Peptides against a protein of PDB entry 6RGO. Designs and how they scored, part 71

Target 1, 392 residues: chain A of PDB entry 6RGO
Amino acid sequence: MALKLLGFNQDATCFSVISSNKGVTIYNCDPFGKCFELEKSTSNDEELDFLVEMLFSTSLIAVVDKTIGASKRKKLKIVNTKRKATICELTFPHEIMDVIMNRKIICVVLKSDQIFVYDISCMKLLRTIDVRGEKLKSTSKFRNSEAVGDIGVRVSLSTDNNSILCYSSYSKSDKENAPLNDIVVFDALKCIQINVLPAVHQSNIVCIACSPDGMLMATASEKGTIIRVFKTIDTENDEPILVNEFRRGSRPSRISEMKFNHDNTLLACVGESDTIHIFALPVTTTEADANEDDTLQQSSHSLSSSINGLQYISKGLANRFGKIIVSKIPTQSQQRHVAYIKIPENAKYRIGFPKDTTNTIHICGEDGNYLVYSIPRNEVGPCTLVKSNTFD

## One batch from the design tools (peptide; aimed at target 1 D11 S57 L60 R103)

Design b2_p21_4_s3 (made by RFdiffusion4, then SolubleMPNN; from b2_p21_4, 12 letters changed)
Fold by OpenDDE base, seed 4:
Structure b2_p21_4_s3 (fold): chain B 392 residues (1-392), chain A 21 residues (1-21)
Amino acid sequence: as target 1 above (392 residues)
Amino acid sequence: EEIKKLEEEAEKIEEKLLKLK
């Protein structure tokens, strides 16, 4: 059966899939089992396409049927899964490309490069962000967006109540083909732009992850070789703070998803490669609980690498357009993964971090595998499989 | 407890959304 993964919810307690025969199915992770099914509305052998965004493990989901016709692709339904009832329906001027939510905010990304920000509690439109309109103020020509398949505005939202929205924006370049390589950090509740990170990659950004607390953001370009982690809000001398630069690999490979764990100690990435990579972030040790006691000289080569945050104040090379380009951390300072999971080369996987277990990762595959891995703390190596389940 | 609080928040959202129809 053809499975298409929709992904995990915000806390990795559930995941959603499209089954060609059944429609949308939501699985609970623990205890593992089917918790909701949305039946296919059509008997046709048409390839099913849906967006499903869950409000954590609650009865509320946002659904977009993308299977058939331009009209359905513009409709967002909020559904109660327990009642199997549509609570509200919103219609947009353009195709919905993505939907993200937390307890406060729902964001709807359109093919028009518009982001509609709603207060979920009343479905009041708080803001329309026009990423193209910002570009047009900086560049005279509409991209014929039809030809560049899978390159659009990318978004990520903090899972907390602060509702920090990170989105990709067009570089202010006089070039007709300005890349989506700027990041805007936006307070979705207050509707205020907090920060702008210019030219964080040389090519279009294809993946963004915001930390659960909204304090960190990870970015990857079309090359997927380098992942950059930035502070979202904090700046130094009005310059973006680059916290980490990770090397996923030497070969170009698209990253489809990245996630932070709930304590911002780990960043995972998955994509077209046979490997999920997990990177360690520098823990800001709050000096407080240095209780003096146990002198055990275990040469724990604690990966207390004091990453003395070499705040490489990367003297941003002003490009010909006066844009600060975040200088790459020297290749010798580029960190590799701390842990990894091998996955089948042809299987798309999605990732999620559970809240209660910071060293556990949930993964699910289009191969019908739901897998729970333990992440090694003290060594660089493979993750250990803890639980496995299958779904259809 | 947190899950219960989330469901109660979701129910309050639903009740508000149903009143907007």
Scores: peptide ipSAE 0.408, ipTM 0.904, DockQ to the pose 0.870
OpenDDE base, seeds 1, 2, 3, 5: peptide ipSAE 0.394, 0.342, 0.395, 0.385; ipTM 0.898, 0.882, 0.898, 0.896

Design b2_p21_4_s4 (made by RFdiffusion4, then SolubleMPNN; from b2_p21_4, 12 letters changed)
Fold by OpenDDE base, seed 1:
Structure b2_p21_4_s4 (fold): chain B 392 residues (1-392), chain A 21 residues (1-21)
Amino acid sequence: as target 1 above (392 residues)
Amino acid sequence: SERKKLEEEAEKIEENLLKLK
């Protein structure tokens, strides 16, 4: 059967899939099993397409049927999974591209590059964000958006109650072809722009991850070779703080999803490559515990040539990107632990970090595998498979 | 549990949304 992955919920306790024969199925991760099925509304052999966003492991989900007709693609339903009942329906002026939520906020991304921000408790519209802004409304050359199906506004929302929204925005270049390479950090509750990170990549941003606490953000471009991690709120001399730069690989490959673990110590990425990468983030020791002089002996173990080394970009590239003050990343952070999981080629996978086990990752594939891996500590290497389940 | 608190919040959200119909 053709499976299409919708993804994990915020705490990786559930994941959702589209089954061609059944419609939407939600699986519980532990104990593993089906917890909800949304039946196919149409008897037709049409390819099913849905957006499903879960409110953690609760009975509430947001659903968009994208299968048939431009009218359905504009409707958001909030469904109680236990009652199988639609409790709310919203209709938008344009096709829904993405839906994200936490305990406080729902964000709806439209094909018009608009983000609608709602208070979930009453479905009150708090803000409409127009990412194109007023200036781009005059050049109504709607580029044939058919061929550019892959380039649109990307969003990520913190899973906490602070509700930090990160979204890609068009650079202020007077060119009709401004890339989506700026990031805006937005307080979704207060409806205030907190920060703007200009030109974080040379090309369009295709993937964003916000940390659970909203303090960090990871970004990847269409090239998917470099992942950058920034502070979301904090600035240094009104300039964005680059915390980390990771190299996923030398070959271009799209990153489809990134996630932080719940303690901000790990960043995972998945995409079109045969490898899920897990990067260690340096723990920002608050100044207090700096007294343990753990003389980590320089074990001169030759990092084998297969570890795509963290090439510190030398000082020379700093001049063309605006003054991204690469804070003096301590030399100790050069040996960033990197873990990996090999996945089948051409299988789409999704990732999730469980809250209770910071060194565990959940993955699921369109191949029908749900896998739990242990992430190695203090060593570079493969993750260890702990649990395997299959679904159809 | 945290899960129970989340379900109680979801029930309150549902009750509020049903009053808006």
Scores: peptide ipSAE 0.529, ipTM 0.939, DockQ to the pose 0.862
OpenDDE base, seeds 2, 3, 4, 5: peptide ipSAE 0.508, 0.524, 0.519, 0.528; ipTM 0.935, 0.938, 0.937, 0.939

Design b2_p21_5 (made by RFdiffusion4)
Pose (drawn by RFdiffusion4):
Structure b2_p21_5 (pose): chain A 327 residues (1-135, 151-284, 335-392), chain P 21 residues (1-21)
Amino acid sequence: MALKLLGFNQDATCFSVISSNKGVTIYNCDPFGKCFELEKSTSNDEELDFLVEMLFSTSLIAVVDKTIGASKRKKLKIVNTKRKATICELTFPHEIMDVIMNRKIICVVLKSDQIFVYDISCMKLLRTIDVRGEKIGVRVSLSTDNNSILCYSSYSKSDKENAPLNDIVVFDALKCIQINVLPAVHQSNIVCIACSPDGMLMATASEKGTIIRVFKTIDTENDEPILVNEFRRGSRPSRISEMKFNHDNTLLACVGESDTIHIFALPVTQRHVAYIKIPENAKYRIGFPKDTTNTIHICGEDGNYLVYSIPRNEVGPCTLVKSNTFD
Amino acid sequence: EEEEEFEEAYEEAMEEIEEEE
């Protein structure tokens, strides 16, 4: 089958790719190279490694499952790339759905909507967050820098009226203090959530409305959350998979089950800005590094890695600059 | 022992991030 289940780095330095053949490879961007290659851990052809989230450019990797079910739901391994050794092997009562890391805090998301927060220096569990214990699945996002700030979608006070709903809660994982609770920002479920690297901004994706809403995160007034801007969906409602924020928080990338990738600019310093054509029934992931604000890195399941440029003052499409092919 | 190894590996990963910055 195709080389599916791509994962993207926080700093846009490298990307995680599960080669359907054997193990998982991690490439670099500049210079492009085979950075790390996991050995054989397989027994059948279509069983897939699912979840890999990494540090910036380091040797520290978070790896989850290999087998379809033998040791998948209740595993987390911490591996050094230079020596291929497992350090800490944590076990959890449910199935892992997503893992997000940063320099200070490690988050583990379970299928039962439990979020485990760890101080990464000693792996002490800071807090267990029973989201489904209070009231598709929960989508969680996190800031990259320090003062790492956690964002998760929570159910509303209409659990009696119906089973599924999605509001937003802002949480400071550094001090384990809930900062702001946002109301039902959508009339539908929440598909994907992106938080700014500095933790000041947040994006929301709806399944039905397909309109991205941006709210201030922490400095927002206590009385009411502050809405920043909205972005035109285009000609057709489409499911969104992954969104990213630029380092200066002037740009927002959007990808999903669509022909095109949309680029949204920010009035921090309208409907559409830059659009990148994409093959229809193939899936891609997004990133952009810290070095420049004009370069956008693209990861594709077709086997191609592309680097596009951004037009500052033109509403035109992006210009391709550099490309390379996968394995 | 495993905790000490993890702390060393963490300190080394933080130094690598600083060097590359």

Design b2_p21_5_s1 (made by RFdiffusion4, then SolubleMPNN; from b2_p21_5, 12 letters changed)
Fold by OpenDDE base, seed 5:
Structure b2_p21_5_s1 (fold): chain B 392 residues (1-392), chain A 21 residues (1-21)
Amino acid sequence: as target 1 above (392 residues)
Amino acid sequence: SSMKKFEEELKEALEELEKLE
């Protein structure tokens, strides 16, 4: 049967898939098993396409049916999985491209490069973000690129209550074809733009991950060779703080998903390559713990070698022309993965980090494999398979 | 109203979440 992966929920307790015969299925990770199935409304042999966003492991999901006709592609349904009932339906002016939620908000991304931010508690529209802005509306003929070109606004939302929304934006270049290579950081609750990271890549951003706490953001371009990690809120001299620059690979390969673990110590990425890469993030010691004199000398020695990477806060050379060129971290200082998982070639995988086990990663494949891996702490190497399950 | 029912069902879902944490 053809499976299509939708992804893990926020805490990797569940994942969702499209089964060509069954429709949308949600699986629990532990105990492993089917917890919900959305039956096909139609007996048509049409290729099923859905967006499904879960509210953690709750009975609440957001669903967009992308299979049947232009009308349904504009409809967001909030579904109670226990009741198998639609409890709310919203209709948008344009096709829904993405849906992200946390405990506080729902973000709906449209094909028009608009982000609709809702208060989840009452489904009240808090903000419409127009990423193209008013000036670009006049000249942007809707690219009738029938190429469903993967070039659109990308979003990521913190899973916490701070509700930090990161989204890709068009660079201020006077070119009609400005790349989506800026990032805006937005407080989705207050509806305030809190930061702008200009030109974080040379090409369009195709993947964004926000940390669970909203303090970090990872970005990847169409090239997928370099991943950059920034602070979301903090700035140094009004310039974006680049925390890390990771090298995924030397060959261009699309990154489809990135995720932080719950303590911001790891960043995983997956995409079109045969390898899931896991990178170690420097633990930012908050300045607060510098005052406790506690003499626990012994065990800190082994991780200290990775901390020396912190000094490459690459002060963005503010070139006189207001282009913050993110100073290229010297190619020699580009960190590699600390761990990896080999996956079947051409298999689409999704990743998730469980809350309680910061050194565990959940992965699932369109091959019908749900796999739990342990991430090595003390050595660079392959992850160890801990659990395997199959789904259909 | 459909919204009151939604708010109630969302509250139930959030209370489910608090029990899972």
Scores: peptide ipSAE 0.376, ipTM 0.902, DockQ to the pose 0.787
OpenDDE base, seeds 1, 2, 3, 4: peptide ipSAE 0.325, 0.321, 0.312, 0.333; ipTM 0.885, 0.883, 0.881, 0.886

Design b2_p21_5_s2 (made by RFdiffusion4, then SolubleMPNN; from b2_p21_5, 12 letters changed)
Fold by OpenDDE base, seed 4:
Structure b2_p21_5_s2 (fold): chain B 392 residues (1-392), chain A 21 residues (1-21)
Amino acid sequence: as target 1 above (392 residues)
Amino acid sequence: EKKKLYEEELKEAYKELEEKE
């Protein structure tokens, strides 16, 4: 049967899939099993399309039925999975492209490049973010690109209560075809813009990940060759802080998903390639715990690649439009993966990091595999398969 | 009414979350 992956929840305790025959199924990761099934709304052999966002492993999910008719694609339902009941329904002016949530906030991304930010506790609209701005509203030529993979606003939300929202924004170029290559960092609770990272890539941003604590974000462009990690809040001389620049590969390949682990030590990416890449982040040792003098001279030749804090003060090359282009770290200074997982070619995979096991990654495939891998700490190499399950 | 029901069900879901953490 054709499976379509919806992804993991925030803590990788559950994942959701669309089965062509059954509708939406939610699986629990441990113990592995079906925990919820949403029946098809229609008996038609139409290709099912849904958005499902879970509130962690709770009985609450947000659902958008995208299968039939432009009207359904504009409806967000909050469903209690235990009661099998819709407890809230919202209707939007445009098609829903994405839904993301944490314990405090629901963000709804529309095809109009609007982000609706809701307080989840009462479903009150806190903010409407118009990513196009007022001037671009008149060009209501929605790109009728039937192209599977339309360039739209990308969002990521911190899983913590700080509710840091990172989203892609249009470059301030007066060109009708301005790339979605800016990032805005937004406090979704306070409804304030915290930071703007201009021109973080040369092309449209197609993937964003926010760290669980909202302190870091990762970005990838349509090329998917370079992943950049930035601080979200902190700036140096009013300039964005580039923490890492990772090389996924030499060949262009779309990155579909990125995730940080819960302690911000790892960044994983997955996409159209046969490889999930896992990158190590420099541990920001807060200087506080330097006092315990435990002289354990374990001469482990840790490849402490002294990540010399290359304060690449990116002399922001002001382009012809006065925009700072984030300088590329020299190709020699670009870090590669520390770990990897080989996946079947042409199988779409999704990734999740469990909260309690920082060196474990959960993956699931449209091939019907749910896999748990151990990530090597001290060695560059393949991840080790720890657990496998199948789903249909 | 519908809003109160939603707030109650969300409060139940938050308890389910606290019981798992």
Scores: peptide ipSAE 0.498, ipTM 0.929, DockQ to the pose 0.822
OpenDDE base, seeds 1, 2, 3, 5: peptide ipSAE 0.456, 0.467, 0.457, 0.485; ipTM 0.924, 0.926, 0.923, 0.926

Design b2_p21_5_s3 (made by RFdiffusion4, then SolubleMPNN; from b2_p21_5, 11 letters changed)
Fold by OpenDDE base, seed 1:
Structure b2_p21_5_s3 (fold): chain B 392 residues (1-392), chain A 21 residues (1-21)
Amino acid sequence: as target 1 above (392 residues)
Amino acid sequence: KKEEEFKKELEEALKELEKKE
């Protein structure tokens, strides 16, 4: 049977899958097992397509049936999984592309490049963000909506109560074909734009991750070779703060998902490649602990070879990108530890970080594998498989 | 009615979360 992965919930305690014959199944990670099943509403051999967003490990899910006809693709259902009942139903003017939530907010992304922001507690519409309408104020020509390939507005929401929403926006360039390469940072509770990061990549942004606390975001373009990490709220001289730049690889490969761990020390990415990459984020030492004079003479063993990636930032980027003040990333050649997991070629995987174990990652595959890996902190190398389960 | 029922269902679900943390 073909499995389609929907992904992990916010805390990686559950994951959801589509089974071609059964419908949507939700699995609990620990103890591992099926916890909910949404039966297929139709007997037809049509390929099942759903959006499912779970509110952590609760009985509440948001569901969009994308299998049948243009009408169902516009309908969001809020379902109580214990009662197997639809509590709320919303209909949108356009196809739903994505749904994200936390304890406070639901965001619904439409094919029209509109983001609908709701207060979850009452399903009241707080804001409609029109990402195209912002572009049309800068570019006089209506692009015919038909030639929009896989490039749409991307969103990520903080899992905390601060409800920081990051979304991709069109650059203000007078070109009819402006890329989705700007990021807007939005306070979803106050409905205020906090920050705008212009031209964070040269091409369209295809993946965004917000940190759980909403203080960091990671971005990747269609090329998927470079991942950038920015501060969301903080600016330096009104300019965006680039905290990290990571190279996933030399070959172009689409990144489908990125996640921060719960303490913002790790960033994982997965996509079309045979490798999940896990990057170490430098712990921002708050200035308080600078007093321990520990003269650890770490012996200068010549790990010379991998440093060559950082030197290319200097001359060429400064003229086209507004001065992204790379706040002095201390030129300490701390080889940013990179861990990895090898996955089967052509298998789609999803990733999640559990709350309780900052050095553990959960992954699940369309091959029917649910895997738990331990992440090495102090070395570059493979992750260690700790637990495996299978699902149908 | 539907809003109050939804609010109650959400409050019940959030209490389920607090019991697992």
Scores: peptide ipSAE 0.395, ipTM 0.888, DockQ to the pose 0.811
OpenDDE base, seeds 2, 3, 4, 5: peptide ipSAE 0.348, 0.391, 0.334, 0.204; ipTM 0.874, 0.888, 0.871, 0.823

Design b2_p21_5_s4 (made by RFdiffusion4, then SolubleMPNN; from b2_p21_5, 10 letters changed)
Fold by OpenDDE base, seed 4:
Structure b2_p21_5_s4 (fold): chain B 392 residues (1-392), chain A 21 residues (1-21)
Amino acid sequence: as target 1 above (392 residues)
Amino acid sequence: SKEKEFKEEYEEALKELEKLE
């Protein structure tokens, strides 16, 4: 049967899928099993499309029926899975493109490049962010919304209570086709803009991940060759702090999802390639435990993998008008993955990090595989398969 | 009210989270 993956919840305890015959199914990861099903309301042979966002492993989910021709594409339903009841219904002026939540906040992204921020406790609207409204002050032409298939506002929300929202915004360039290559960092609770990271990539941002604590953000462009990690809140001399620059590969390939683990030590990415890449982040040792004399010479064996010196001088095409975040990281010092998982070619996979095991990653595929991998810490290499299950 | 009912459902779901932590 054709499966479509919706993804893992915030703590990777559950994942959701669309089955062409069943509708939406939610699986529990451990013990593995089906925990909820939302039956198809229509007998039509229409390709099912849904958004499902879970409130962790609770009985509350947000659901959008995105099925083609459905007037429901503008409707958000909050469903209690135990009661099998819709407890809230919201209707938006435009099609819903994404829904993200934590314990405090729901964010609803519209095809209009608007983000509606709600207090989940009462479903009260806190803020409407108009990402185009900032652009309209600079660029009069609505992109014909038809031709911009997959390029829209991207969002990520911290899973903690701080509710740090990162979203892509249009660069202030006078170009009619300004890319979505700025990032705004927003306190979703206070409804305050905290930071703006201008021109973090040369092309549109297609993937964003916020760390669980909201302190880090990863970004990838349409090229998907470079992943950048920034601090969200902290700045150095009113400039964004680039923590890491990772090279996923030399060939362009779309990244569909990125996630941090719960301790911010790992970043995983998945997309159109046959490989999930896992990168190590620098551990900020808090100064306190510096007393143990363990002179483990971390021989920074800079595995100078002899990446042939294509000095792509990133000629900082200082686009005349934007402070491009010039990568202070030389292209030669771009870190590669520390671990990887091979996946079937053309199989879409989703990733999740469990809260309890920082060296474990959960993955699920449209091939019907749910897989748990152990991540090597001491060597660069493949992850080890620990558990496998199948779903339909 | 629907708002009161929703708030009660949300508070119940948060208690489910507190039991899983």
Scores: peptide ipSAE 0.475, ipTM 0.919, DockQ to the pose 0.809
OpenDDE base, seeds 1, 2, 3, 5: peptide ipSAE 0.473, 0.459, 0.465, 0.472; ipTM 0.918, 0.915, 0.916, 0.917

Design b2_p21_6 (made by RFdiffusion4)
Pose (drawn by RFdiffusion4):
Structure b2_p21_6 (pose): chain A 327 residues (1-135, 151-284, 335-392), chain P 21 residues (1-21)
Amino acid sequence: MALKLLGFNQDATCFSVISSNKGVTIYNCDPFGKCFELEKSTSNDEELDFLVEMLFSTSLIAVVDKTIGASKRKKLKIVNTKRKATICELTFPHEIMDVIMNRKIICVVLKSDQIFVYDISCMKLLRTIDVRGEKIGVRVSLSTDNNSILCYSSYSKSDKENAPLNDIVVFDALKCIQINVLPAVHQSNIVCIACSPDGMLMATASEKGTIIRVFKTIDTENDEPILVNEFRRGSRPSRISEMKFNHDNTLLACVGESDTIHIFALPVTQRHVAYIKIPENAKYRIGFPKDTTNTIHICGEDGNYLVYSIPRNEVGPCTLVKSNTFD
Amino acid sequence: TEEQIEEIQELLEEAEEEAEE
């Protein structure tokens, strides 16, 4: 089958790719190279490694499952790339759905909507967050820098009226203090959540409305959450998979089950800005590095890696600059 | 256990050094 289940780095330095053949490879961007290659840990052809989230450019990797079910739901391994050794092997009562890391805090998301927060220096569990214990699945996002700030979708106070709903809660994982609770920002479920690297901004994706809403995160008034801007969906409602924020928080990238990738600018310093054509029934992931604000890195399951440029003052499409092919 | 913690700290120090570069 195709080389599916791409994972993208926080700093846009490299990307995680599960080669359907054997193990998982991690490439670099500049210069492009085979950075890390996991050995054989397979027994059938279509069984897939699912979840890999990494540090910036380091040797520290978070790896989850290999087998379809032998050791998948209840595993987390911490591996150094230079010496291929497992350091700490944590076990969890449920199935892992997502893992997000940063320099200070490691988050592990379970299928039962439990979020385990760890101080990464000693792996002491800071707090267990019973989201489904209070009231598709929960989508969680996190800031990259320090003062790392956690964002998760929570159910509303209409659990008696119906089973599924989605509001937003802002949480400071550094001090384990809940900062702001946002109301039902959508009339539908939440598909994907992106938080700014500095933790000051947040994006929301609806399944039905397909309109991205941006709210201030922490400095927002206590009385009411402050809405920043909205973005035109286009000609057709489409499911969104992954969104990213620029380092200066002037740009927002959007990708999903669509022909095109949309680029949204920010009035921090309207409907559409830059659009990148994409093959229809193939899936891609997004990133952009810290070095410049004009370059957008693209990861594709077709086997191609592309680097596009961004037009500052033109509403035109992006211009391709650099490309390379996968393995 | 203590050795695993020390190894994770050393890797974090290397991550700090790389973030400074």

Design b2_p21_6_s1 (made by RFdiffusion4, then SolubleMPNN; from b2_p21_6, 10 letters changed)
Fold by OpenDDE base, seed 5:
Structure b2_p21_6_s1 (fold): chain B 392 residues (1-392), chain A 21 residues (1-21)
Amino acid sequence: as target 1 above (392 residues)
Amino acid sequence: DEEAIKKLQELLEEQKKLEEE
């Protein structure tokens, strides 16, 4: 049977799948088991396609039926899983490409490169973000390329109540083919743009992850060879702060998903490669103002994490080559993974970090495997399989 | 609209209870 993975919820307590026979199924991770099923509304042998976004372990889900015709692809249903009832339905002017939520906010991404931001408590529209902007509306022929090209607005939302929204935006190049290589950081509650990170990659951004607290974001381009981690809010001399630059690999490979763990110490990535990569982040000790006098001379070798700020050298030849991020991080000093998981070739996997166990990762595959791995702390190496379950 | 808002509030209260346990 063909399975299609929808993903984990925000805290990796549940994951959702499309089964060709059953429709949408939600599994609980611990204890492992089926907790919800949305049955097929139609007996047609049509390939099922859905978006499902969960609100943690609650009975609230957002559902988009992408299977049957252009009308349903524009409809967001909010469903109570316990009652098997639609709470509300929203209709959009364009096809829904993505839906993300936390406790406060729902963001709906459209094929028109619009982001609709809602207050979840009342489903009130707070903001419509037009990523193309007003000037590009006149010349943007809808990419009528039937190739559902992977090139669209990407979004990530912090899982906390601060509701930091990171999204990809078009570079200010007057070219009809401007890449989606800028990042905008947006306070989704206040509806204020906090930061803009220009040209964070040379090509379109295809994956973004926001940290749970919204203080960090990870980005990957179509090449998927380099992952960059930035501070979301803080700037140094009006320049974006690059915290880390990770090398996933030397060969181009799409990254489909990235996740931070709950304490911002790990970043995982998965995609078209046979390997899930896990990277270590430097622990940003927030210097709490410990005013207390206690003289204990413990030689904290402050590893001066040389925060190599990204100098955007706008060399005057910038007219032909867009703003190139000159990484101050030499290609030789690009950090590698600290841990990895081997997955079957061509298997699509999703990843999640559980809240209570910062050194554990949950993964699930379209092969019907749900796997729990322990992440090594003291060595660079493979993760250890702790638990395995199967689903259909 | 009011009934939909009430149903959303019930789900958000369920979330708070799951975070207090």
Scores: peptide ipSAE 0.165, ipTM 0.811, DockQ to the pose 0.799
OpenDDE base, seeds 1, 2, 3, 4: peptide ipSAE 0.083, 0.148, 0.153, 0.160; ipTM 0.686, 0.796, 0.797, 0.805

